# Peptides against a protein of PDB entry 7Q4I, part 7

Target 1, 281 residues: chain A of PDB entry 7Q4I
Amino acid sequence: HENSTIAERLYSEVRVLCWIMTNPSNHQKKARHVKRTWGKRCNKLIFMSSAKDDELDAVALPVGEGRNNLWGKTKEAYKYIYEHHINDADWFLKADDDTYTIVENMRYMLYPYSPETPVYFGCKFKPYVKQGYMSGGAGYVLSREAVRRFVVEALPNPKLCKSDNSGAEDVEIGKCLQNVNVLAGDSRDSNGRGRFFPFVPEHHLIPSHTDKKFWYWQYIFYKTDEGLDCCSDNAISFHYVSPNQMYVLDYLIYHLRPYGIINTPDALPNKLAVGELMPEI

## One batch from the design tools (peptide; aimed at target 1 H209 F214 W215 Y240)

Design b1_p9_7_s4 (made by RFdiffusion4, then SolubleMPNN; from b1_p9_7, 6 letters changed)
Fold by OpenDDE base, seed 2:
Parts: sequence; C-alpha cells; structure tokens
Structure b1_p9_7_s4 (fold): chain B 281 residues (1-281), chain A 9 residues (1-9)
Amino acid sequence: as target 1 above (281 residues)
Amino acid sequence: SSSDIPVTE
C-alpha cells in the first residue's frame, strides 16, 4: 500500500537524535506517550530528566526540577549528548514531552544542509536575539557542528553563554548560539509557510477572533497567516499536544488515508556545501 | 511551558 523508500533513505542519510525535556512526574503521564508515538521515528531517542528511568530510557541529569531550571537542564542535556552521542546523529532535536514532531518532514527540511554547517532550525522568534531564536516549545534542531560550538565554545565562556541556570532556556541558548556564529535558519517551506509551531494545530488552523495583541504575533520572526495557509504541507512540530492527541495525530498522519488520492513527493533539492544556506524566500 | 511568553532576566 505504501512506498516509504524516500523516507527510509532520509532516515539513513539525515540521522536525528531527539532529546525530550521531561521530569520524573511526567515519565508516565507524558514522556512514555512520546516514546510510543512520534519518538519511535527518531534515530535515537533520549529523555532528559532528573531521575533515571530504564523503561523510558531517561537520563538523570545533575539538575533540579522546575521551570527555573530548564536552562540548566538544556545545558546539561547537550553536554551529555556531546560526550556520549555526538557521532550517533547528524542533527539534534530538542522537544518537550508535549511536543509532537513529524520527523520525516524534519529530515526533508534538513536534507540539503551539511551537519557541519553551524545552523539550527525551529519556530523563529525576533525579540532578545538579533538573528532571532527558536521557540522552545515548538522544538528546535541543531546541526552536529552547532552542538559542538555550543558545548565546546559557548558553554565554557561566561561572556558567550550564561553560566547561571535561570532564564528562558530558548532565549538563552539562542544567545549562546549567536555568540558562536551558529546561524538561526529559516525553516519555512518554498511557499513561505512555517513548519515548527508553538501551539496545537487547532490554534494555528482555525481563524478565530485572534487578538492581534497576542504576544505571538509580536514575537514571530516571519510574517504568518492563520487558517490552512498557516502551515506547510510538510509541517514538523506542534506544541501543547496532550498524550491522547499524540495518538490521534499518529493515526491521522500515518494511517488515515483518503482513498484515491496519491501524494507524490517533490524531488529532493541539491545538497548544499558546508556553510551554505538555502536562499531566503 | 517553553512556548509561553519568554521572560529574560
């Protein structure tokens, strides 16, 4: 019924390590559902926690729990990845335990880029960081070189990277990455539609009486629309996805098919040289 | 959630 040859090729050529931000109280409530749904499509899946869980494959990082420790946990997570897993993947995705990711679409976006290019992708926000930063909830993906620069060059230098564990983790990593010349990439598709989303699909797809004063509209780096044109046909992530909705999304995306409609994938773009980015839209 | 409005210290 299904030809997955291209997806299988990309699985091999665009290796993704996914690390999930979680805590011990969410191991059973949330994290296990990531493992049972979209997380199984990562080349490597690791849950970053404060407690070990052999059933989940959770790592106990030397950090406290709570929102004020998310930056500390992010730093320790990438240190752990660099020490143990830097060669296990080409790209390194951070996601929350309530983020849903279509990994195949991420591989498609990443395919032309060299892992040795210092770049990272996600839902780009414009405040606080000149080049922008990636929303933590939507998930963000670093190249192998970006991870190296973050861990080896940025983290050891308090002038380049905040030594304290407090602060908004996505803003702080964005500052650190900018300071080591890791580029904030453009994750939009060829039509200018976004791929990483910091909210559930309903929030983006359904035009509601959207308050234009809502912070999101002031934070987005690229202009976006509501409705069906909000989102790429190859969207990558959504946030605030409940455990139950993860299974619903898995069914809708990977199982449910409209009979008689065949989707032919676009040809893969040419690979870029090291340091080269796709042209701006 | 990290999708909330970021607060920088």
Scores: peptide ipSAE 0.049, ipTM 0.804, DockQ to the pose 0.408
OpenDDE base, seeds 1, 3, 4, 5: peptide ipSAE 0.039, 0.038, 0.038, 0.037; ipTM 0.769, 0.775, 0.770, 0.769; seed 1 fails the geometry check

Design b1_p9_8 (made by RFdiffusion4)
Pose (drawn by RFdiffusion4):
Structure b1_p9_8 (pose): chain A 281 residues (1-281), chain P 9 residues (1-9)
Amino acid sequence: as target 1 above (281 residues)
Amino acid sequence: SPYEIPPTD
């Protein structure tokens, strides 16, 4: 048994819309499993694809397939969400079909922030954007105000926002958002542990690649060695999670518990004014 | 492994 009253209250107070980037080849192989596991815990779930599908109720974006059109799919998905869902949620999560998200921990992190604050959160990388950009695979989440500025202010101005559909989707949205004064939030916990992760848990708990010019140690905005200390008890996301591993993480996180060890929730911080972020770690 | 390649490549 579980008392989920606190999470149910946050469900209504912090509405999260989740959109999943997918393609027809992945509809049954990956996207289905996201819907059956963590996707149903979002306030609203949308599969963004290049073709329709009965099972997913997928949105067909006017965008071709291939890695060279991921940026185009991101632009069209946020345009579609602004057009049809801007008042349906406070927060707008982009995730791949191999991202796993603990949605309850996302509501916990977002609770103090105003949806009118222009901010987005994720795993923060240093290159290509002064204030940093968020890993596409770890998932990144935009405020309603961040979505408004992206669609209304950045997309119509080619100098602020790349007009071609090519490029690293996460780097390009990082540039458009910096160009319209959307803040790159700090998603770490109060102890400085990460919440958003671009790899599976084992890769962060046991870092095999050892600071040997591997791209991750160069890209990470906030320096850390990781290891057994890497991860928050309130971590939000992991990536490169197989369809089977979606169900395993669901079981180990939501079902399996050591008897007599009761997780006591940390108190919620007070709400912040518009434009304000939490004290820096 | 796919993760070994920078995601920006």

Design b1_p9_8_s1 (made by RFdiffusion4, then SolubleMPNN; from b1_p9_8, 6 letters changed)
Fold by OpenDDE base, seed 1:
Structure b1_p9_8_s1 (fold): chain B 281 residues (1-281), chain A 9 residues (1-9)
Amino acid sequence: as target 1 above (281 residues)
Amino acid sequence: PPFEVDPRK
């Protein structure tokens, strides 16, 4: 008795390729559970690794493993996508193998934007990059044009994009994208609430008397609060989600229903022209 | 503690 007509429309009109950052040691432990939960709602799902896995649909990128190679893996992942999959989707999501994503909410956010607009979205941080950059853990999504600019214009030029594989991958891609005029979008909803989150729901929803010196409060680009006003009703992602919690979230979001409560979706916004962004809040 | 430290930062 579920009506998914709008979700089905958006599935067709807002095509999303999801690539998952993983490694061979996590294929069975983590990545498989992404595939069995939220990853099945992507139009295309690819696992980017250093080893091939046909059961997982994992690609072996020519990179080493370890935290110091994440930037290298990100560059190779987008090169692979551009070469093989640039026309398979309109939007290209990077997520970790412990990120949970509500893909329908992402499609809703992206709907008004043209994929030919050079823009990307995520949890925006303010240090190191003037326009900001998107948190790697929360996941970030590039338009098709953003991917093109990154791979064709930025990567080949060491003045625009770091040639070595060291550094924080989210900062480095943020620098590269800024240098080719890809805009760091605002992913907040109309109430100013965030949609991409670098931690589990519990950490955002439950107010804590934590030290305001905690790095997150210094890094967040937009002013944010803890508690019920922290998160959009149409939140998109959470990080540090365990494999077991992915199944719990899948159940809670897609199966569990409070009897007698029916949510009516808001009307879709008007589509924007190429290069046009939604007004900032 | 709340808010796991991202080791990438």
Scores: peptide ipSAE 0.041, ipTM 0.776, DockQ to the pose 0.517
OpenDDE base, seeds 2, 3, 4, 5: peptide ipSAE 0.035, 0.039, 0.038, 0.035; ipTM 0.754, 0.769, 0.766, 0.743; seed 5 fails the geometry check

Design b1_p9_8_s2 (made by RFdiffusion4, then SolubleMPNN; from b1_p9_8, 5 letters changed)
Fold by OpenDDE base, seed 1:
Structure b1_p9_8_s2 (fold): chain B 281 residues (1-281), chain A 9 residues (1-9)
Amino acid sequence: as target 1 above (281 residues)
Amino acid sequence: SPSDIDPRL
């Protein structure tokens, strides 16, 4: 048996609605495996699609499919959340149907923040948006106030938020959020290690996996290293995780234990006031 | 992923 008392406390105090970006062709191939693995640890789990699926709990949004419609789907997803679910959670995670998330680690990161603080977190990129924007693939999490500002203040104003459904989804939401003073938070741990990752663990953990000319090194907002120091011990997400690897990760993280090693969690930080952020590292 | 990162470079 394990002691999950602090995780149970955070489950109650840091409520997370996870919405999964998917499409009808991926309901069975990918999305159902999210539901059977890490998605079960969300307080609320919704699959955002173009077709309804009652077994999956998928919502049919009024959008087309394909990469050119991802921004449109994100706008409609957050409109749907605001209309139906804004009080069901404190934090609202976007993830892909091939993103794996350690929800307990996300709750730990979010714990000190007020959900009334206009902030969002993820893997921060530096181009196109002055404060940066969060990688779509790594997943990103908005506070309740950030969702309100996005849907109520940004979306109705074409000067603040792109009315067309085209464009890079993560960049466009990043622009909209900046325009309504939603802050792009720092998701790094106290050692300066990242928590949200736009690739599989292997790509971050293995030194020289990519050439130094690889676009990622030009996009990352904070200086990062490769290898064992790449990633927080409390990492939150990885992208391009296959359905099979989701089950492997679920086993490795939640079931497999080295006998005789017990991890003691760090003390929870003090809660911040509304509008207050953790100091930058 | 439906939201595969487009590096735009």
Scores: peptide ipSAE 0.041, ipTM 0.771, DockQ to the pose 0.272
OpenDDE base, seeds 2, 3, 4, 5: peptide ipSAE 0.038, 0.037, 0.037, 0.034; ipTM 0.754, 0.755, 0.751, 0.758

Design b1_p9_8_s3 (made by RFdiffusion4, then SolubleMPNN; from b1_p9_8, 4 letters changed)
Fold by OpenDDE base, seed 1:
Structure b1_p9_8_s3 (fold): chain B 281 residues (1-281), chain A 9 residues (1-9)
Amino acid sequence: as target 1 above (281 residues)
Amino acid sequence: SPADVPPTL
């Protein structure tokens, strides 16, 4: 037995549309496992593909497949969302079909922000974009106003947003969003711990898992450590999560309980005005 | 993983 009253409130007040980047070869292998696990906790869940699948609720976007088409697929996905779903949610999460997301923790992070604030959140990287950009694999979430600015102001202007479909998807959307004054938010908790992660939990939790020259340490926007202090107690996402590991994580997070330990949630912060951000740590 | 490649322009 559990008390979900606060989670139910946030489900109503912080509405999240999750769109999943996938392809026809992954509908059965990966995407359906997102739908059966964490994706069921989104207010709306859409799979963005090149082929329709009614069992999955997959949309056929007018794009080719392959890594060189990911930017094209992201542009078409947000165009589709803006046309059909812009009022169905307050926040719009991109995730991969091997990203695992704790949606309740994302709602908690987003709660103080207005969806009319031009902001987006994720694992912030520092190269290529002055304000930084959000890692594609960790997933990133746009406010409703950020989606509007991206689709209406950025995409139609080749000077603001890359018109071809090539390039790193996460870098290109980061450039476009910066050019329309969408802010790259700070997703860290009050202790300065990250919430969005571009790797599996093991890679962040185990000290010295990577060499000090590993690219990740040069890309992270905010200083972070490995080990138990790497990650927020309210972490939001992990990447490279296998279909089997999604079910393991779903069990560990939502079902497995240490008997006699009760989690008491922190009080919700005050809501911010439109355009206001939480102070950086 | 240690074999992960950063995004490239």
Scores: peptide ipSAE 0.041, ipTM 0.736, DockQ to the pose 0.530
OpenDDE base, seeds 2, 3, 4, 5: peptide ipSAE 0.041, 0.038, 0.041, 0.039; ipTM 0.738, 0.726, 0.737, 0.746

Design b1_p9_8_s4 (made by RFdiffusion4, then SolubleMPNN; from b1_p9_8, 3 letters changed)
Fold by OpenDDE base, seed 1:
Structure b1_p9_8_s4 (fold): chain B 281 residues (1-281), chain A 9 residues (1-9)
Amino acid sequence: as target 1 above (281 residues)
Amino acid sequence: RPYDIPPTL
């Protein structure tokens, strides 16, 4: 006996298309496990690959494989989405085939925003892009208007968006989006806690897991701490999650319950006007 | 497990 009324409402009102970055060698090893776990909670789930797979629902994009082709794959993925799926959702999440996402928490974060607002969210990094860019591994979500601006305004213009397929995909999309006035949103909760994470929970929750010289502490846009205060109670994503750990997380989040403890959700915030953002913390 | 190397220009 579970009351999912609010989650069901948000499923209908905050429609999310999830596209998963993968390759043919990972269809069975990784991507299949996304489909069997958190991916089933997306309104639409598509795997972006270089080979078609009807069992997985994978699309063959006209790109090569390897880290040097990730930017090319990202461009083609969003072109494909715009052409075929732009009206199938309000928000468009990129995730890796080893990213785990709590889609209900993402819908909660996105609820006040209009999909016609040019905005995107994720784990914000500060280098290379003035407003920041969102970490590729943590996953990032674009509004419908952000996708439109990216595909229609940015991609066709080499002055706004890199025409070749080389470079760090998350930095390059960040540059393109900035150049068409898509805003890099603040995904932190009301307590200033992050929601999108580029590593596994253990690496964020355990203090002194890395030294302060570790690149992450220099890249993170907002000041953050380690330990229990690292992460929102409504965290959205974690990266480097193994296939086995996806099933563990699914069990822990959606099935395992401490008997006698009931969580009541906070009230939904007021909806924002088109172009309006939540105040930064 | 290795972390991704941060992007460089």
Scores: peptide ipSAE 0.059, ipTM 0.803, DockQ to the pose 0.490
OpenDDE base, seeds 2, 3, 4, 5: peptide ipSAE 0.056, 0.056, 0.058, 0.055; ipTM 0.802, 0.793, 0.807, 0.788; seed 4 fails the geometry check

## One batch from the design tools (peptide; aimed at target 1 F199)

Design b1_p10_1 (made by RFdiffusion4)
Pose (drawn by RFdiffusion4):
Structure b1_p10_1 (pose): chain A 281 residues (1-281), chain P 10 residues (1-10)
Amino acid sequence: as target 1 above (281 residues)
Amino acid sequence: HLWNRILNHF
């Protein structure tokens, strides 16, 4: 058994809308499994695709397929969410169909922040954007104010926001958001451990590639060696998670426990004023 | 405990 009263209270206090980038080839192979595992724990779940689907209730964006249209799908998805769901949630998560999210830990991290604060969170990378950009695969989450500025201020101005549908979806949204004074938040825990991860847990717990010009060690904004210390007890996301591994992570995280070891929750921080972030790590 | 379980599985 489990007492989930605290999480249920945060469910109503910190509404998270999750949108999943997918395509018709992945509807049954991947997107279905996201819906059956962590997707149902969001306040609202939306599958953004190029075609409709009964099972997912997928939204068909006016955007072609291919890696060259991922940026177009991101722009159209946030335009659609602004048009139809801006008051349906406080926070707006973009995730791939191979992202796994512990939604309860996302509500824990977001609790103190005002949805009116212009901010977004994720795994922070250094290149191409001065304040950093968030890994698309680890998932990134925008405040309601961040979604308003993106749709209302950045998309209509081609100098601030790339108008073509090509490019790295996460880098481009990082540029549009920096250009409209949306802050790149710090998602690490108070001990400095990461919460958002672009790889499976093994890859962070046991880093095989050893600072040998591998892109990850160059891209990471906050320097870390990772290893067994890499990850928060309140980590939020992992990526390159197979459809089968969605169910395994669900089992190991939510069901399997050592008897007599009771997780005691850390106290929630006090709410922050509009424009304020937590003290830096 | 959790991370050991995950690591051993993966």

Design b1_p10_1_s1 (made by RFdiffusion4, then SolubleMPNN; from b1_p10_1, 5 letters changed)
Fold by OpenDDE base, seed 1:
Structure b1_p10_1_s1 (fold): chain B 281 residues (1-281), chain A 10 residues (1-10)
Amino acid sequence: as target 1 above (281 residues)
Amino acid sequence: FLKEQILNYF
């Protein structure tokens, strides 16, 4: 027996639309495994592609395929969400078709924030954008107000948002969001541990696998250590998760239990006013 | 272990 009462409450109070970046060649190889695992815990799940797929619930965006079109696809995805789905959720998560997300942990992080606060969360990087930007691979989540500002205020203005479809999509959306005063939030837990991760758990949990010269250490906005202290007990996402590993993670997180150990959740924090953020640690 | 480069950095 499990008690999911607080998770059910958060499912209702912190509504999340998840959109998955994919392409037609990955519908069967990757995207369907997102749908069969963590994606089923979103309030709404949409796959953003260049071809429609009714079995997957994939949308055909008016974009080309390839890495050079990821920024174009991100712009069209958020335009589509704003037009058709802006009232279906409070928060709007971008993830890749090889990102794994613990949606309950994301709802817990988001609970105190108003969706009318112009804020977004993810794995914050420091280069190129003064306030930082969120790593594309780790996934990032926008408030409803952040989506509105992005689509209505930023995208129509070439001075605020890049009109071309070229560039790193996460950097470009980060620039656009900064230019319309959407704040790059702190997603760390109360112990200063990260929640969004741009690699698999193994790469974060095991020290000494990276040279100190590895680019990630130059990009990370907040200082972090490797090892068990790298990661929150309420971690939200991991990237480069294979389809097989999605099912492994789903089993380990939601089914496998050490007999006789019961975790009691911490109390929910107080809700913040519109425009208010938690203090950075 | 070469940690994979994030796909979106060109």
Scores: peptide ipSAE 0.040, ipTM 0.768, DockQ to the pose 0.041
OpenDDE base, seeds 2, 3, 4, 5: peptide ipSAE 0.038, 0.034, 0.031, 0.033; ipTM 0.766, 0.751, 0.740, 0.747; seed 4 fails the geometry check

Design b1_p10_1_s2 (made by RFdiffusion4, then SolubleMPNN; from b1_p10_1, 6 letters changed)
Fold by OpenDDE base, seed 2:
Structure b1_p10_1_s2 (fold): chain B 281 residues (1-281), chain A 10 residues (1-10)
Amino acid sequence: as target 1 above (281 residues)
Amino acid sequence: YLKELLLNYF
């Protein structure tokens, strides 16, 4: 017998809309597997595409396809969310169709924060944006106030937000959010371990002979280590997760149990006031 | 893997 009482409480109190960046060629290949695995644990799940798909719940945004249009798609996705769904959730997660997310761990991280606090979380990178920006692949989550500021204050102003659809999606939203005083939060746990990962678990957990010149070490905002200490016990996301790996992760996290080991969850932290952040660790 | 990573950020 499993006791999910705290997870059920967080599901009701920390409402998450997940939007998935996809394209028509990936609806069946990738996006469908998100819907069948971790996406079912979102309070609302929407697939943002260039074509409608009623089986997937995919929205046709007025954008072209291809990597050079990802920023255009992100702008239109958040406009669509603001117009139709801003009150359906408290937090708004962007993920890719090959991102895997443990939504319960994200709700745990978000629980103390007010959705009226202008903040967003993810895997923070240090280049191009003074406060940092969140890696697009690891997924990033905006508060309701962050979405409001992005759509209402940033997007209409070419001085605050890039009007063109070109550029790195995650960098461009990071610039826009900084320009409207949305804070790039710290997503690390109380031990200083990361929660959002731009790669598969194996890449973080297995110390490779990664050249210290690997771009990631120059991009990561906070110091991180490889190996077992890389990752929070309450890790939230991994990127480059294949459709098959999504089902493996779903099984390992939610079904596979070591007999006789019972985890007691830590107590929930106190809720913060509007505009208050957890101390950086 | 590494090439796809580089192509997403550069």
Scores: peptide ipSAE 0.019, ipTM 0.653, DockQ to the pose 0.037
OpenDDE base, seeds 1, 3, 4, 5: peptide ipSAE 0.015, 0.025, 0.018, 0.015; ipTM 0.567, 0.635, 0.643, 0.521; seed 3 fails the geometry check

Design b1_p10_1_s3 (made by RFdiffusion4, then SolubleMPNN; from b1_p10_1, 5 letters changed)
Fold by OpenDDE base, seed 1:
Structure b1_p10_1_s3 (fold): chain B 281 residues (1-281), chain A 10 residues (1-10)
Amino acid sequence: as target 1 above (281 residues)
Amino acid sequence: YLFEQILNYF
């Protein structure tokens, strides 16, 4: 028997719309496996594509396919969300069709924040954007106010936001959000451990898996270690998760239990005022 | 690795 009372409370109080970046060639290969696993724990789940798919709940955005159109898709996805869905949630998660997300852990991180605070969270990178930007692959979550500022204030102004569809999607949204005073939040737990991960768990958990010259160590905004101390016990996301690994993770996280071990959740923090952030650690 | 490298350089 599980007691989900706190998770049910957070499902109601911290409403999350998840939008999944996909394409028509990945609807059956990847996106449907998101829908059948972690995506079912979002308050709303939408697949952003170039073709409609009624079985998937995919939206056809007015954009072309290919890597050079990812920024175009992100702009049109947030326009679509603002027009049709801005009141359906408090928080708006972007993920890829190979990102796995523990939505309950994201609700726990977001619980103290007002959705009217102009903030977003993810795996923070330091290059190109002064406050940092969030890695596209790890997924990133905007407050309702951050979405409003992005769509209404940033996108219509070529001086604030890139009008063409070229460039790195995550860098370009990071520039736009900074230009409208949306804050790049700290997603780390109280022990300084990360929650959003741009790789699979294995690549973060195994010490010396990568050379210290690997680009990631130059890009990460906060100092991070490899091994068990890399990752929060309340980790939120992992990237490059295959369709088969999504079902494995769903089993390991939600079904597999060591007999006789009971985890008691920590107390919820106090709610912050509008515009207030948790102190950086 | 390769995908994020490509996005950050193009």
Scores: peptide ipSAE 0.031, ipTM 0.734, DockQ to the pose 0.031
OpenDDE base, seeds 2, 3, 4, 5: peptide ipSAE 0.027, 0.016, 0.028, 0.026; ipTM 0.704, 0.614, 0.714, 0.702; seeds 2, 5 fail the geometry check

Design b1_p10_1_s4 (made by RFdiffusion4, then SolubleMPNN; from b1_p10_1, 6 letters changed)
Fold by OpenDDE base, seed 1:
Structure b1_p10_1_s4 (fold): chain B 281 residues (1-281), chain A 10 residues (1-10)
Amino acid sequence: as target 1 above (281 residues)
Amino acid sequence: YLFELLLKHF
């Protein structure tokens, strides 16, 4: 027997639209496995592609395929969301078709924040953007007000937002959001542990898995450690998750239980005012 | 940019 009463409350109070970055070659290979696993826990799930797929619920955006078009696809995805779906949710998650997300843990992190606060969350990186920017692969979540500012204020202005489709998608949205005073939030838990991860759990949990010269250690905005203290007990996302590993994670997180161990959830924090953030740790 | 884009996607 499960007691989901708090998770059901958060599902209603913290509504999340998840949009998945994909392409037609990945609809069957990757995207359908998102839909069959963690994507079913979003309030709304949309696949952003260059071709329509009615079985997947994929949208054909007016963009080309390939890495050079990811920024173009992100701009068109948020335009589409603003036009058709801005009232369907409070928060708007971007993820890749190989990102795995624990949506309940994201709702818990977002619960104190107003969706009218101009904020976004993810794995914060320090280069190129003064306040930082969120890693594209780890996924990032915008408030409703952040989406409004991005689409209405930033995108129409070439001085605020890059008009061409070239560049690193995560960096370019980070610049645009900074230029319209959308704040790059702190996603860490009360112990200073990260919640959004740009790699699989193994790469974060195993000490010395990477060389100290690995780019990630120069990019991460907050100081982080490897090992069990790398990751919040309420971690939100992992990247480079294969289709098979999505089903493994879905089983481990939602079905597998150590008999006789019951986790009692912490009390929900107080709600913040519009424009208020949690203190930085 | 291209080198960093390559490193982020490998």
Scores: peptide ipSAE 0.036, ipTM 0.757, DockQ to the pose 0.031
OpenDDE base, seeds 2, 3, 4, 5: peptide ipSAE 0.031, 0.031, 0.032, 0.028; ipTM 0.739, 0.732, 0.737, 0.727

Design b1_p10_2 (made by RFdiffusion4)
Pose (drawn by RFdiffusion4):
Structure b1_p10_2 (pose): chain A 281 residues (1-281), chain P 10 residues (1-10)
Amino acid sequence: as target 1 above (281 residues)
Amino acid sequence: SPTDFPPDFS
């Protein structure tokens, strides 16, 4: 048994819309399993694709397939969400079909922040954007105000926002958001442990690649060695998670528990004013 | 492995 009253209260107080980037080849192989595991825990779940599908109720974006159109799918998905869902949620998560998200921990992190604060959160990388950009695979989440500025202010101005549909989807949205004064938030916990992860848990708990010019150690905005200390007890996301591993993470996180060890929740911080972020770690 | 390639890899 579990008392989920606190999480149910946050469910209504911190509405999260989750959109999943997918394609027809992945509808049954991957996207289905996201819907059956963590997707149903979002306030609203949307599958963004290039074709319709009964099972997912997928939105067909006017965008071709291929890695060269991921940026186009991101722009069209946020335009669609602004057009049809801007008042349906406070927070707007982009995630791949191989991202796993602990949605309750996302509501915990977002609780103190105003949806009117122009901010987005994720795993923060240094290159290409002064204030940093968020890993597309770890998932990144925008405030309602961040979505408004992206669709209303950045997309119509080609100098601020790349008009072609090519490029690294996460780097491009990082540039458009920096160009419209959307802040790159700090998603680490109060102990400085990460919450958003671009790899599976084993890769962060046991870093095999050892600071040997591997891209991750160069890209990470906040320096860390990782290891057994890498990860928050309130971590939000992992990536490169197979469809089977979605169900395993669900079981180990939500179901399996050591008897007599009761997780006591840390108190919620006080709400912040518009434009304010938590004290820096 | 796909993890050996950075997110901006082409």

